# Peptides against a protein of PDB entry 3WG5, part 78

Target 1, 218 residues: chain A of PDB entry 3WG5
Amino acid sequence: LAKNIVYVAQIKGQITSYTYDQFDRYITIAEQDNAEAIIIELDTPGGRADAMMNIVQRIQQSKIPVIIYVYPPGASAASAGTYIALGSHLIAMAPGTSIGACRPILGYSQNGSIIEAPPKITNYFIAYIKSLAQESGRNATIAEEFITKDLSLTPEEALKYGVIEVVARDINELLKKSNGMKTKIPVNGRYVTLNFTNVEVRYLAPSFKDKLISYITD
Target 2, 218 residues: chain A of PDB entry 3WG5 as posed
Amino acid sequence: LAKNIVYVAQIKGQITSYTYDQFDRYITIAEQDNAEAIIIELDTPGGRADAMMNIVQRIQQSKIPVIIYVYPPGASAASAGTYIALGSHLIAMAPGTSIGACRPILGYSQNGSIIEAPPAITNYFIAYIKSLAQESGRNATIAEEFITKDLSLTPEEALKYGVIEVVARDINELLKKSNGMKTKIPVNGRYVTLNFTNVEVRYLAPSFKDKLISYITD

## One batch from the design tools (peptide; aimed at target 1 G47)

Design b2_p24_6_s4 (made by RFdiffusion4, then SolubleMPNN; from b2_p24_6, 15 letters changed)
Fold by OpenDDE base, seed 2:
Order: C-alpha cells, then structure tokens, then sequence
Structure b2_p24_6_s4 (fold): chain B 218 residues (1-218), chain C 218 residues (1-218), chain A 24 residues (1-24)
C-alpha cells in the first residue's frame, strides 16, 4: 500500500562518489517505505561528472518520484547540481537560490585557473544536458546555454524558461504547489501524478559517514 | 501530417564520432519528413563510449521512433551497439545475430590484449546500462550481466529475457511484428503506438562521407 | 573573497566499449 509519506533529505557540498552513496541511501529508504516521493534539498557548487552521472541514473531508476529542491535560500544547484536537477522527476527552487553554470572543466591549475575541457568533452556534456532536459520536457536550449554561455538563473527565470517546475519558500509550499503535478520523467515507466494530500513528512538525517565525508569535503 | 513513411538506414562498423554523424543525419532526415519511424540496421562490434553515449542521446531526442534492428543475420550489436539498442524506442534482431558483451575497456595493448577498465569505470557503465534498460522497461539484470558476465545473447534469448521486443527475419516481418507496439521510451514525452499499416519504406543510403569513413575504420 | 565555487571538474569518460576480440 502506498504510504502517504514524503521523505525529505539534505545533500550539501561537492558532488562525489560519496554524494552518490547519500542519494542511493536516501532514495532506497524512501523506496522501501513506498513513499509518495522523496525531496532532496540540494545545495551544491558542483563536483565530479562521474558521480553526477551515477546520481542521475540512480534518480532515474528510483521506484518513487525524486524531487530536487534547491534549498535553502542562498543554496545553488551549480554545475553538477543542475544536471542532477534536470535528471529528476521534479525541480523546485527556493527564492534566492541559483541553477546553472554547467560548463565542464578538466580541473584547476596550480594557480587556481580553470583548465578548460577540450571541445569534444564540452560537446559531450552539451549533448548530455540537452538529453536530460528533453527527456524531462524542460528547456533544452537553456540547458545547452548553461554550458555554452555558462548561464546561471534565478528561480523565477528558471521557472519562466521552463527549466524548473516550482518556486517554493519551504517544504510546505513545495508540497502545496507540486500537488497534482505530473513527474517530468517516468517512475517505473509511468508518469506519476504527485499526491501530497494528507502526507506525513519524514526527515532523513545524514548518516555519521555522510556527515564525516561532507565535513572532509567542505 | 504524419506521412506513412518508414525510413531504413544502415549503420555498420565501429562506433565513433562519425557514427554519431550518421545517426544524426539519418534521424534528422526522417524527422524532417515526419516519418512514422526510422529503422537503423545496426551491425557493430562496438566502439567509443563517448560516441555511443552521444548516439543514445540523439536517439532519445528523436522526434520520431528509432528502431534498432540488428541486421543482417551474422550482424552484432556488440558492446556499444547494445547500449545504443537499449537506448532506443524498439529493438529488433534478425535470427543469427547477437547482442551483449558490454564490458568497458580502456583499449588494447600492443599485443592486442584488452586493457581492463578500472572498477570505477566498469561500475559507471553498469549504472548506465541498467539505466537504459530500466528507462525502456527492459531487463536491467541482464543489462548488468552484459558487463559483469560479458554476456552475449541470441535474439531468442534476448527476447525471452525481455531485452528486445522483436525477432524478425527482414524489414517486412519487423514492420508486421512491431505494428501496434508501443515505444519502450517516449517520443516527445509520449509513448507512441507504432503504426506500420500501409507504410512506404524508404531506404537511406550512406553519404559519400559516411562511406569513406566506414571504409577507413573497417 | 567568495571562495571560487569549484565548478565540477567533469573528467571525460574516455572509455572504449569494444567486445573482446573473439578468441581465435
């Protein structure tokens, strides 16, 4: 029986293999409990592409809707965070957050300058981000411009351009606004209408391991 | 107005950036003509992962159904070809073809031995191939085993295990058997029922460039 | 000085998916 439960979990910091473990753990818990959805409060400057792609895949494989919520105010879904958002079942942003700046890099030089990715890699990620946008019925042109123009958007702009689905100040407003929305990607091969009527909100705390790793990477 | 046209094009040989150009060209032609579908007769031993992923994305972005048909008898959708197939709207195989053997490699040594990919990379592709299978409602366990066991399947096995949708001897049998099937992934956000009633089959020839590149890579 | 938000280094996946050469 579907429980009227919505899980909320936080993922903060750089996207790494450990961030994948966090996503996997959180989604698995919510799946096991047959949650109506899980909301991931995301605040990331970006991170590793490999980990990001694994996270996107894990979200796409979720047995329940995964909502990416760029939260709290001041948070960002920058770089890898944008890809993760675009790969999710619903994107929400709090006022005062940002999304975008998705240009791939090879790394940083010793002087802290960006080592640019070769065009071949940039083009790969253009194709990738456009795919995520198109599969989710989101603005693929803007998704491309997140790379080509290093574009970063406000929640209102992102909503206006059809990059995201919801601007919400908090979880309650998010649940209210997203109630009755269809997922932008399938859940188990079906687009699901979100039902946030009479839901129990359950917060998932990071594991000790998650906290330790976040602390080391911050 | 949707034309009752089905395009058929051949892609043979190693998956490279040029193979992407072929897919893009063929799909674009079929999109422009509002074809009912395009069938890509695929015969590949595999190739580059970057090109493969771009091809998958291009297929997923198609405005029309893209059917991967492992053809002719003796052909393979090996390695990268399996990923491409799993990323498509419908998979068909001719009797006497094969699919699978998806383990990623770094390359070949000077002695022709395989340079194994590190576990991190292998795990990435496991996640990737499972994602493709799950998104298409295909057998994700077998998709994983294409990597972990280097599994290769016959058409009958692949059909039995729910990896593919059709075993067909030729284009006519393919059209007949797939008529009325739903696409395994969305087209423009919707699952499409294939309508191959009273279709005109149009064969696309490779461009001169496509032929030249195929010749150089063979 | 806002710490330069480490925009995610996307390492290219330069991997080949070639089947093993059929054992002769």
Amino acid sequence: as target 1 above (218 residues)
Amino acid sequence: as target 1 above (218 residues)
Amino acid sequence: MKPLERKGGIEPISFLTNPPAPAA
Scores: peptide ipSAE 0.037, ipTM 0.245, DockQ to the pose 0.169
OpenDDE base, seeds 1, 3, 4, 5: peptide ipSAE 0.027, 0.045, 0.023, 0.045; ipTM 0.266, 0.278, 0.282, 0.317; seeds 1, 3, 4, 5 fail the geometry check

Design b2_p24_7 (made by RFdiffusion4)
Pose (drawn by RFdiffusion4):
Structure b2_p24_7 (pose): chain A 218 residues (1-218), chain B 218 residues (1-218), chain P 24 residues (1-24)
Amino acid sequence: as target 2 above (218 residues)
Amino acid sequence: as target 2 above (218 residues)
Amino acid sequence: TTYSEYVENATGFSVGISFYSSAP
C-alpha cells in the first residue's frame, strides 16, 4: 500500500474497437492498483476515428497519468495514434520513431486508392487536433500541419517544436527524464508532478487474444 | 428450356473489409460459372463506410445479377446494409425483417453516448443514398428519410413505398416471384430479365477464414 | 460487456472514418 508503482503495457497495430478495450483494461488495472502512472508503448500505423476518440476520452477520464511512449525504435504514432498521444498526460518518443500524418480519410477503394474525406470533415479534425494540443499546451500550429501538410516528425523535431515532452531509449531513461515533470493535462482536476524516484516497474503482458486479434487485423 | 444456375450465399454481421472479401469471393464464383444470379442472404446491423462503398462498387461491376435478400426473419439490412441493398440489382425481404435506419454517426462512446456526425458527412450520405435510389429506380424520397428521420421499414412497407421488389419467405418463393423481373441496375450495360424457369440452386459455404472471424465476433 | 462487443452488437451507421498515414 506504500509503494510507488508504474505499469507498462504495449499497444501495437490498427487502432480499433478492440484497441479501446485494451487501453481500458490496462488503465483500469493501474487505477485499481493506485499506480503513479501507466506507460503505454505505442506502435500504430493507423486506425479508426471513433476508437481513437474513445481512447482519448478514456485517457482524459483516467484517474492516473497516462504516458504515451512511441516505442520500440521504428514505431510510429501515425494517424489515430497521434491524436491519442496529443490527448495524453505526457508524450515520449524512442530514437528512430515517428509522429504525425493525421489526414482524415473515408478509407480505401478496391484499388487501394485513397478515398478522401469532404473538405469540411478535414476542417472538423483540424479543430479536434488543435483542441487536443491547446488543452495539453502543445504546439497546435504543428499539430494542424500533421493534417494539412501530412507532416511527420522525428523525436528531436517533435521535442524542438513543443509537441512531445521526452526523448528516451528505454523505460528506465523515460522514468529518469520525466521524473519531476508536470502532466500536460489534469488528473482528476489537478495537474500532477510525476514522482518516479524509488519506483517499482510492472509490465502488463498482452494476452493471447490481444496478440491474435492484432495478428489477424495485420 | 435452358438450365439456369442460381448461387446462394450468407453474409452476416458488421460490414467490414472481410465482408467485402466475402462479397468478392461469392460473386467471382457465380461469375465464372456463368450464373443467372447470385442471391445474398444478408443480415447486418451496420458497419464501415469504405467497405460498404467497395461492396456497392463490386456489385456495380458484377457480370451477373446480385440479389440482396434480407433473410432470415428477424434479420435487418440496417445502416451500411441498406446502401448495399439499394446498390444491388434486386432486393427481397423475408417476413419480419427490417431495412433502413442509416443516419451516419462518427461512432458510439463509452457510456451509451453517440458521437455526432458533422453535417457535411450527413449531407454526403444523403446525396449518396439518393443517388443509389435514383440509379436503381427506387424511392429516393423515402431513402433520404432512412437518414434524416432514421426511418426503418417492414418488408410490406418497403415494397409499398417502392424501395424493394420482392417479399418472400424462402429461396423457392423468391425465385418464383422474381422470375421475369427486370434487374433494377444494368449488368454490363443492359438491364437483364431474370430467367428462373428450370433453376438449379447452389449454396455456397463460408470459408474457414469466414467462420473464424465470425466465431471471434460471437 | 466490453466496448468492442457492444459495437459488434450495436445497430447504427458508424461511418468508420480512418486516417491516412505515410511511412517515414

Design b2_p24_7_s2 (made by RFdiffusion4, then SolubleMPNN; from b2_p24_7, 11 letters changed)
Fold by OpenDDE base, seed 2:
Structure b2_p24_7_s2 (fold): chain B 218 residues (1-218), chain C 218 residues (1-218), chain A 24 residues (1-24)
Amino acid sequence: as target 1 above (218 residues)
Amino acid sequence: as target 1 above (218 residues)
Amino acid sequence: MSYSERVAKATGFVVGLEFKSKKP
């Protein structure tokens, strides 16, 4: 039986292998405690494709619902963050946040200019992001446009277009609004109806390693 | 006038943005001191394409010759390391080292399996590695085969096939053998004849930041 | 601005094309 516990963890910064480790650790803790869900407060400008794909896979393999919450105000789920969100069981955004701009690139040159990815890479990730949207019952057309038009959306637009499920100012409002919603993808082969009635909220702190990495990568 | 100074620095581990910072710092120091050259002792299994391309560009923009030395014995210039080497003014290898295996990948899955890059990515990097080889007067066919056949070579083979310029056991032998050689690419628009007669060898230590990053990435 | 900072500021999906890093 799922405990009336919801975990909340923060993941901020670039999506890397270390970010994967954070996701894995956080989800594992929540799984072990048989939590009702874990909410990941996500603020990312993007990151590595491989790490992103691994994170998506880890979320999809989760034994509990994983909610991506673009938070706090001023945060974004940009680029790789959008893929992660679209791969999750529920997406929420705080007012003043953004989602989208998912064009794959090879990276940045010395001068900070974008090194463009070849068209086939772009097409691969178009197919990938569309599949994530379709599998989660979200707007696949907009998901494609996140790449092809480098589209970025506000929370209100993202909600309106069926990219996300919730706009919430804080965790309490998120829990309130998402209570009774079905996960957009299966948990252990079943769509779960979220039950956030009388839940204990537990915050997971970043590990020392997480703090050290963030300090170095910033 | 170039001083009779040769800098030596070590770069070990994965090619990342931090590795770029190391290259930039080391080359900048050597440029500022008007060194005859800098030797980078390289030991890498590979890394990021963007960082690699930036490193290559930084080397090509160097005001002094940059020698890539695959060192010590047991080291490799694998994958991204091969590109870096091919982009440099001179390549040396120590006995018991290797170069090659340059196939681009998207990354590693959770289980450690390779996520294959789409063919267009592979073709992009085939063109890129061939251009590096051609521009440096090195074996472009072998450079292509580093990708298409995932070829790895010994120092002796690499020398024989015209991929590298020097096989040397240590810095002293490297300096001796490379003395009087022309750089394989221009320095400030000119091919430089290396002069290692009566040079002072100065070792650059990794910064505290470099040490910290290496400690975390291992 | 560090390379990491430059990369971080640009909203981009970095296809981290890793070249086969032989995991040790």
Scores: peptide ipSAE 0.026, ipTM 0.422, DockQ to the pose 0.660
OpenDDE base, seeds 1, 3, 4, 5: peptide ipSAE 0.115, 0.140, 0.128, 0.099; ipTM 0.485, 0.465, 0.467, 0.460; seeds 1, 3, 4, 5 fail the geometry check

Design b2_p24_8 (made by RFdiffusion4)
Pose (drawn by RFdiffusion4):
Structure b2_p24_8 (pose): chain A 218 residues (1-218), chain B 218 residues (1-218), chain P 24 residues (1-24)
Amino acid sequence: as target 2 above (218 residues)
Amino acid sequence: as target 2 above (218 residues)
Amino acid sequence: STVTGSFYPITFPNETAAVLAAKS
């Protein structure tokens, strides 16, 4: 009961309704165990807008900070993952990862051709991504360009431009650098200072169902 | 005189990429065997827009008539399934089935809440559903109300209002009543008269991949 | 007999060339 606990979970692949269930399951475990924070190792090339919005909402309502960590090297928080990142308490990127490219689309034709959205829906997601950035004090100009210019960024660029808070190689380095940082959004109405000294790290294994479903969608 | 071959397949659940694959697989089989028609027993609560549009497109390119049959009793062709029906060569409904209810939403939230669709998406799908109805000679005024009023119809109401062509209890009654009917959209440029005199019915079983995906869904 | 339809119109693209370049 007198411990400082950080949960670490993994989320890989397309952001779908099932991805929401994962976020909710992991975050719920951390909340019920009074964790200082939960670190989500995120690698997503794309996903659905509805599940992305539900995840952002679940993070906004989280009773503990949610740290989105674009990891491992070569991972991306592209498309839906970018919004999830902008909608969270802190963003960390591992070396060689990517963030951005968030243009909303109606989807894919028989060819694999892109089916663009009506111009106005592009404006809707611009307003939504600007809102997430402003609510978290992040660079909304660059966030808008994730859509309008299909802009993508490396870790160092994302840090310089004020989109993320940490560049870290691993969980330990992430804890060291983010220790003492304020969350970019509140936890239950208060902005919180992260206390990662003398912390117990607990890893949450993805379930059989997680790995299987992810593989199938792949 | 001649033996006419009719294929029957079952398509159930949410409309997704796997559903497009089912439509493509079942239709390709019927085309290669020079079938008179393929009948799809459709039961769907809804699904994704891109897959629905890809299915409508696959049906437009079909070298044989595709008859959408809302079956069994209790089944519906709601939301995305309505567009598939309106985009097909002939629509049949079993007693106690439903069609319509197509108001687009960005999706569902955590707590029963619904994420509203921006007006541009709504107007986009109004134009699309009116177009499918106009191209097939079905009631475009009523088709719009599937969206603007979330209108749902019984089989008897759907026939009366000119949205569908046949009300049938089974495959036997469907072939009997639809024999001699012209298709509502062309097959390769010409509107085909359906010949169901002297008919061999062939049932297509769902594949291993079909069954697995649906068991996981159940 | 009435139904409540479910419909999902928007998604996001998969990784673009820019994302791949960012990774490099």

Design b2_p24_8_s1 (made by RFdiffusion4, then SolubleMPNN; from b2_p24_8, 11 letters changed)
Fold by OpenDDE base, seed 4:
Structure b2_p24_8_s1 (fold): chain B 218 residues (1-218), chain C 218 residues (1-218), chain A 24 residues (1-24)
Amino acid sequence: as target 1 above (218 residues)
Amino acid sequence: as target 1 above (218 residues)
Amino acid sequence: MTVTGVLEPITFPDLTEKVLEARK
């Protein structure tokens, strides 16, 4: 039986394979404790596409709802972060955050210039991001424009355009607003109605490894 | 009840977040089908440390035995590949393959020179690789030397020194030799005795996404 | 081996990646 527990964890920085580790660890903990949900406070400028795809897949395999919360104010779910959000069960944003800017690149040249992705790759990610949006009942046109126009949105815009589900100032407001909402993608094959009535909030800290890697990669 | 199925899949190229996706997908398929084991034919020059750690974690979370098979002849489990192998339930190598060369680096400079990892990072990975070796009952001294001496070993050396468990020319010989062996790390909390009597071998192909990413990253 | 450019979305700031790669 689902405990009235909601886990909250932070993921900050570039999306890498280590970020996957963080997601995996956090979600696994929450799954093991039969949590009602886990909220991931996300602040990322982007990162690796492969890591992003793995994270999305991990979220989609979650036994419990995974809520991406772009938090705190000033944070972003940029680039890879947008894909992750779109692949999740619910997206929330705090005021003063941003989402979007999803155009793929191959990297940076020696002079710091962007190495553009070939059209084939760009088109792949267009299809991919549209798929994520469609599967989650979110705005696929805007999702495409995150790439084709490198569009970035405010929380208010993102909500308005149907990219995200909640604007919330803090965890308490997020829980309040998302209570009774259905997940935008299935959990174990079913859309789950979130029950945040009388929940215990448990904060997860980065592991020592997480801290070390974050320290090294920051 | 465990089916007498053994999955075989190939992972070739740099270890990235995409490689994690491959591992995750392959292992998940094998888990879902209650396979006796999955054999991953690995050929890698190395890759990202974070991706490697995620892969190790995913292997360790596997509900079934994951065998790393450095294959075919000429292949390597270099750098990140060694860590992955050491984190797995069983390591096999084909004749003419190599394992080792695990010294971490931060990357390459504009002139192609290696950017050395600071001692703190190197020491972290020394501890990490030793832990993997110790946990799996493999040679932790050699594991350390994979970093400190950038040591690379042949299959015969690796077997002799207790780094790997099997030298096999092909899947058939691998199955034959590993039959009745115990996994070097637990599967769901228990060391599993491999049963490869009358097994069906199923080959997994890369997904379209896998192929595309491999094509792009190669 | 040349760390081939990994397909990435635009990232700001770009952080140095830790690489475990065998020297070619």
Scores: peptide ipSAE 0.039, ipTM 0.226, DockQ to the pose 0.073; fails the geometry check
OpenDDE base, seeds 1, 2, 3, 5: peptide ipSAE 0.024, 0.035, 0.025, 0.035; ipTM 0.200, 0.261, 0.249, 0.239; seeds 1, 2, 3, 5 fail the geometry check

Design b2_p24_8_s2 (made by RFdiffusion4, then SolubleMPNN; from b2_p24_8, 9 letters changed)
Fold by OpenDDE base, seed 3:
Structure b2_p24_8_s2 (fold): chain B 218 residues (1-218), chain C 218 residues (1-218), chain A 24 residues (1-24)
Amino acid sequence: as target 1 above (218 residues)
Amino acid sequence: as target 1 above (218 residues)
Amino acid sequence: MKVKGELYPITFPDETAAVAAARK
């Protein structure tokens, strides 16, 4: 019996145009193999809004379910990472991770202080994040508060408040808990029931380019 | 039975003179084929006011209905995009998209701060956006607030407040929901009832020039 | 201190300076 494949890939670091390329490449590989899903182990402090929005689009355009897994323990889906998660088909978090802190900023001043975004930009992203939450059936009030209060949540809080779907210690527990769940957004116009029975887990290694860029940016 | 054609084209990125050329080209192609309508999948963070106003004029001069579809999920009709939408024959939004944030600015200072437009310019665009809303039978109060409060809305809010006409997940749902609707502004002096029964959907690809410019601007 | 992730807005508000230039 042909084993269904679940791909697992890691995306770590700042969200940039290069991070988009990673998402695109990984999802494309999984699509080509008609995988049951791809799990992206995400650890990001945030990044660029443009890249984030493109990544969300790429995820939502995926021909297969994309599960954002905030992993390993100690990782975060901060700022841009929260948007990406809220735009995905399923969110999981490992214990000891965090999500939130989504208030947009224009950058850092010379003294290292945050330059706050004007209300125009803040309101734009409030609408955007609320839209992502509402479409995915997640807590839009909390999504808004990720910006307005710069709220950060633990996995247990995020689950309790209906921001995420799964708390899992590892890939095996994630597969077990998410088996039979419907995606929170459609895949090719349909809500997909995840089937993680008799699956082969394939890990996608970073490309040489991915390794090089990670090395340069770390 | 000759299938009526609906053209679909994508316009993504900043609103510039080049974006005007894209609108003009796409609408012209659809006009030449006497299409039932053209759907423009719009994803824009905004852009230049001059180009925006020209695009609005081009849409309003169209010989066929022009439907602005804020698509895909994660896309926006921000700032200039909102004006364009309000100037169109029908507005649709995909879930997970946004519209609004229309306060005019003069640009960005060297430190990245927004240079606010003087009251004279702001008042001009308030009058302009209200006119577009009123002419299209859409919520002029909200249109004004897109500027005065820099308001941004989800598709559900925009529909609820009477800013847009359709929330649709994809082109098929859009065609289904908008079938039988009258255009919100006239086409050649007449309000047109959209007929999307037995239609062929034709996708217009970006020209080589369009692809090149998108590649350079990304 | 976990540095709050940066979210750089990509919204380009409507530049009205271009309207003034086009009316000339």
Scores: peptide ipSAE 0.025, ipTM 0.276, DockQ to the pose 0.164
OpenDDE base, seeds 1, 2, 4, 5: peptide ipSAE 0.032, 0.024, 0.023, 0.024; ipTM 0.460, 0.258, 0.257, 0.236; seeds 1, 2, 5 fail the geometry check

Design b2_p24_8_s3 (made by RFdiffusion4, then SolubleMPNN; from b2_p24_8, 12 letters changed)
Fold by OpenDDE base, seed 1:
Structure b2_p24_8_s3 (fold): chain B 218 residues (1-218), chain C 218 residues (1-218), chain A 24 residues (1-24)
Amino acid sequence: as target 1 above (218 residues)
Amino acid sequence: as target 1 above (218 residues)
Amino acid sequence: MKVKGVLEPITFPGLTEKVLAARK
């Protein structure tokens, strides 16, 4: 029996147009091999709104389930990362990770103070994040509070509040716990039951370009 | 039986004079083939007021129903896009999309702050958006609040408040749900009941010019 | 200090200046 393949890739650092290219490449590889799923180990402090939205769209257009896994311990899906997670087919977090703090800003002043986004932009992203939560059957109230209160959650809190689906220490535990779960959003218009029985785990290494960009954004 | 044709086209990015040309081209193609309707998959952060108003007029002059479909998930009909939607024969949104945030501005300052429109301009567009809502039998109060409060809505909220007509995950669901609905504004002076029984869906690709403009506005 | 990601404004609200010019 040809083992079902699960791909695992890592995306770390700021969310930029190059991060979109990474997501696109990784998902495309997994799609080409008709993988059961791809797990993206995500560790990001946030980044660009435009790139984030494009990444969400790319995930939603995936021909296979995309699992966002906030990993390793100490990692975060902060700001833009939270949006990406909420736009995915399944969210997992490792213990010792965080999610949230999604308030949009225009940047930082010279003194390091936040330049606030105007209400128009803030309200736009409130609607956007709520829509992602609602579409995925996740907690829209908490999603809004990620912006309005700069809320940040532990994995346990996020699970409790219905923001994420799985707390897992590693990929093996993630596969075990998520086996038999339905995706929170459709794959090609259909909700998919994840089948991680007798799977081969394949790790995708970052490309040379991916490494270079990570270096520049660090 | 010659299948009734429904055209589907995509308009993405900023609303400009080139976006008007795209709308005009797509609608004209559908008109020439006496299509049952055209569905425009819209994803826009907004754009120019003049182009927006011209697009609304072009839609209103269409010989066939024009359905504005905020699609795919993660897309928005923001700012100018909301006006366009409100000026159309039917509005649909995919889950995970947004609509609203319609306050006119003069631009952004060097520090990224909004340069506010003078009251005269703001009031003009309040009246304009209310008129679009009223003409289409949609919620004029919420339409006004898209400006006065920079309100943004999820599909579910927009449906609930009577701002849009359909929430649909894909074109097939859109066709199914909108079948038998009356257009919210007249087509050639007559309200049309949409007939999506036994339809052929034809996708219109962007022209070379359309692609080039999208690239420049990105 | 982990620099919180910047969600840059991606919305381009309607520029009203040209609407006034068309009415002249």
Scores: peptide ipSAE 0.032, ipTM 0.270, DockQ to the pose 0.131
OpenDDE base, seeds 2, 3, 4, 5: peptide ipSAE 0.032, 0.039, 0.036, 0.050; ipTM 0.255, 0.282, 0.270, 0.325; seeds 2, 3, 4, 5 fail the geometry check

Design b2_p24_8_s4 (made by RFdiffusion4, then SolubleMPNN; from b2_p24_8, 13 letters changed)
Fold by OpenDDE base, seed 5:
Structure b2_p24_8_s4 (fold): chain B 218 residues (1-218), chain C 218 residues (1-218), chain A 24 residues (1-24)
Amino acid sequence: as target 1 above (218 residues)
Amino acid sequence: as target 1 above (218 residues)
Amino acid sequence: MKVKGELYPITFPGLTEKVIEARK
């Protein structure tokens, strides 16, 4: 039986293969304990598309609900972070955070200018991000505009437009507001109603490896 | 006046933004000393396309000839490494090394399977790699096949097909064989005839940061 | 698993100054 336990872990920085490992580790721990859910406090400027897609897949394969929480204030789920969020079971944002700016690029030139992705790549990710939004019952039009207009939203805007499900100041408010909500994507083929009544919150610390990698990539 | 100095530095591992920093640092040092050339001993399985493109650009902007040397035996300039090589002023390979396998992918799934790049992305890089080959007077047909057939070549094959300029067992043989060769791309708008007569070879060591990053990414 | 040599085609770097600076 699912324990009345919710895990909380933090993922910060660029989305890389190491970020995937973090997601995998955290979700696995929560799965093993049959937690009610895991909340990932996310702060990312973006990162690699491959890692992002793998993370999305890992979330979608989770045996428990995965909540992406853009936190703390000042944080963002930018670019790759938006995709990850849109692929998750529930999205929450703290006041003063942002989501969006999903235009793919090939990189930066020496002068710091963006090397543009060809239209072909952009179109691929338009289709991809729209699919994530559609599958999760979120605003696919806005998802597209995250790319085509490089749109960024506040939490209030994102909630209003149906991109996210919760605006919450902290974990306690998040648990309160998300209690009784259905996951936006299935967990093991079924939409789950979140039960955060009398839950124990367990914080997962980054591994030493996670800390080291974060230090190097920041 | 250009000193009769050739720098040699090693770059090993995945192509990342840190690899770009290494290239930039090494080339900058050699530029500052007005070296005759810099030889980069390269051993890479591949890596990020963005970093690769930036590295290519950095090489092309070099004030001195940049020689990519696939070394030691057993090394490869695979995937992104091939692009880097094709973008350089001269390519050398040691016996027992390889070049090619340039098919772009989006990443790996949890099961280790390749996430395929859409045709649109593949086509972009076909055009890109062909351009590198054409600009450097190298075999553009083979460059395309590095992607379309995921072709890998031995040094002897690569030389035969006009992909590379030199097969050399070591730095001494490389210097000997490349002496008097013209760069395959311009240096500051001019093709340079390499002068390795009575040169001093200076080895650049990885920075502490470079070593740390290499340790973490390996 | 030896990461087979692959070309990673696409990134989504955030347009933050920090990310831009990091790529310099």
Scores: peptide ipSAE 0.048, ipTM 0.290, DockQ to the pose 0.333
OpenDDE base, seeds 1, 2, 3, 4: peptide ipSAE 0.027, 0.029, 0.043, 0.021; ipTM 0.284, 0.265, 0.288, 0.238; seeds 1, 3, 4 fail the geometry check

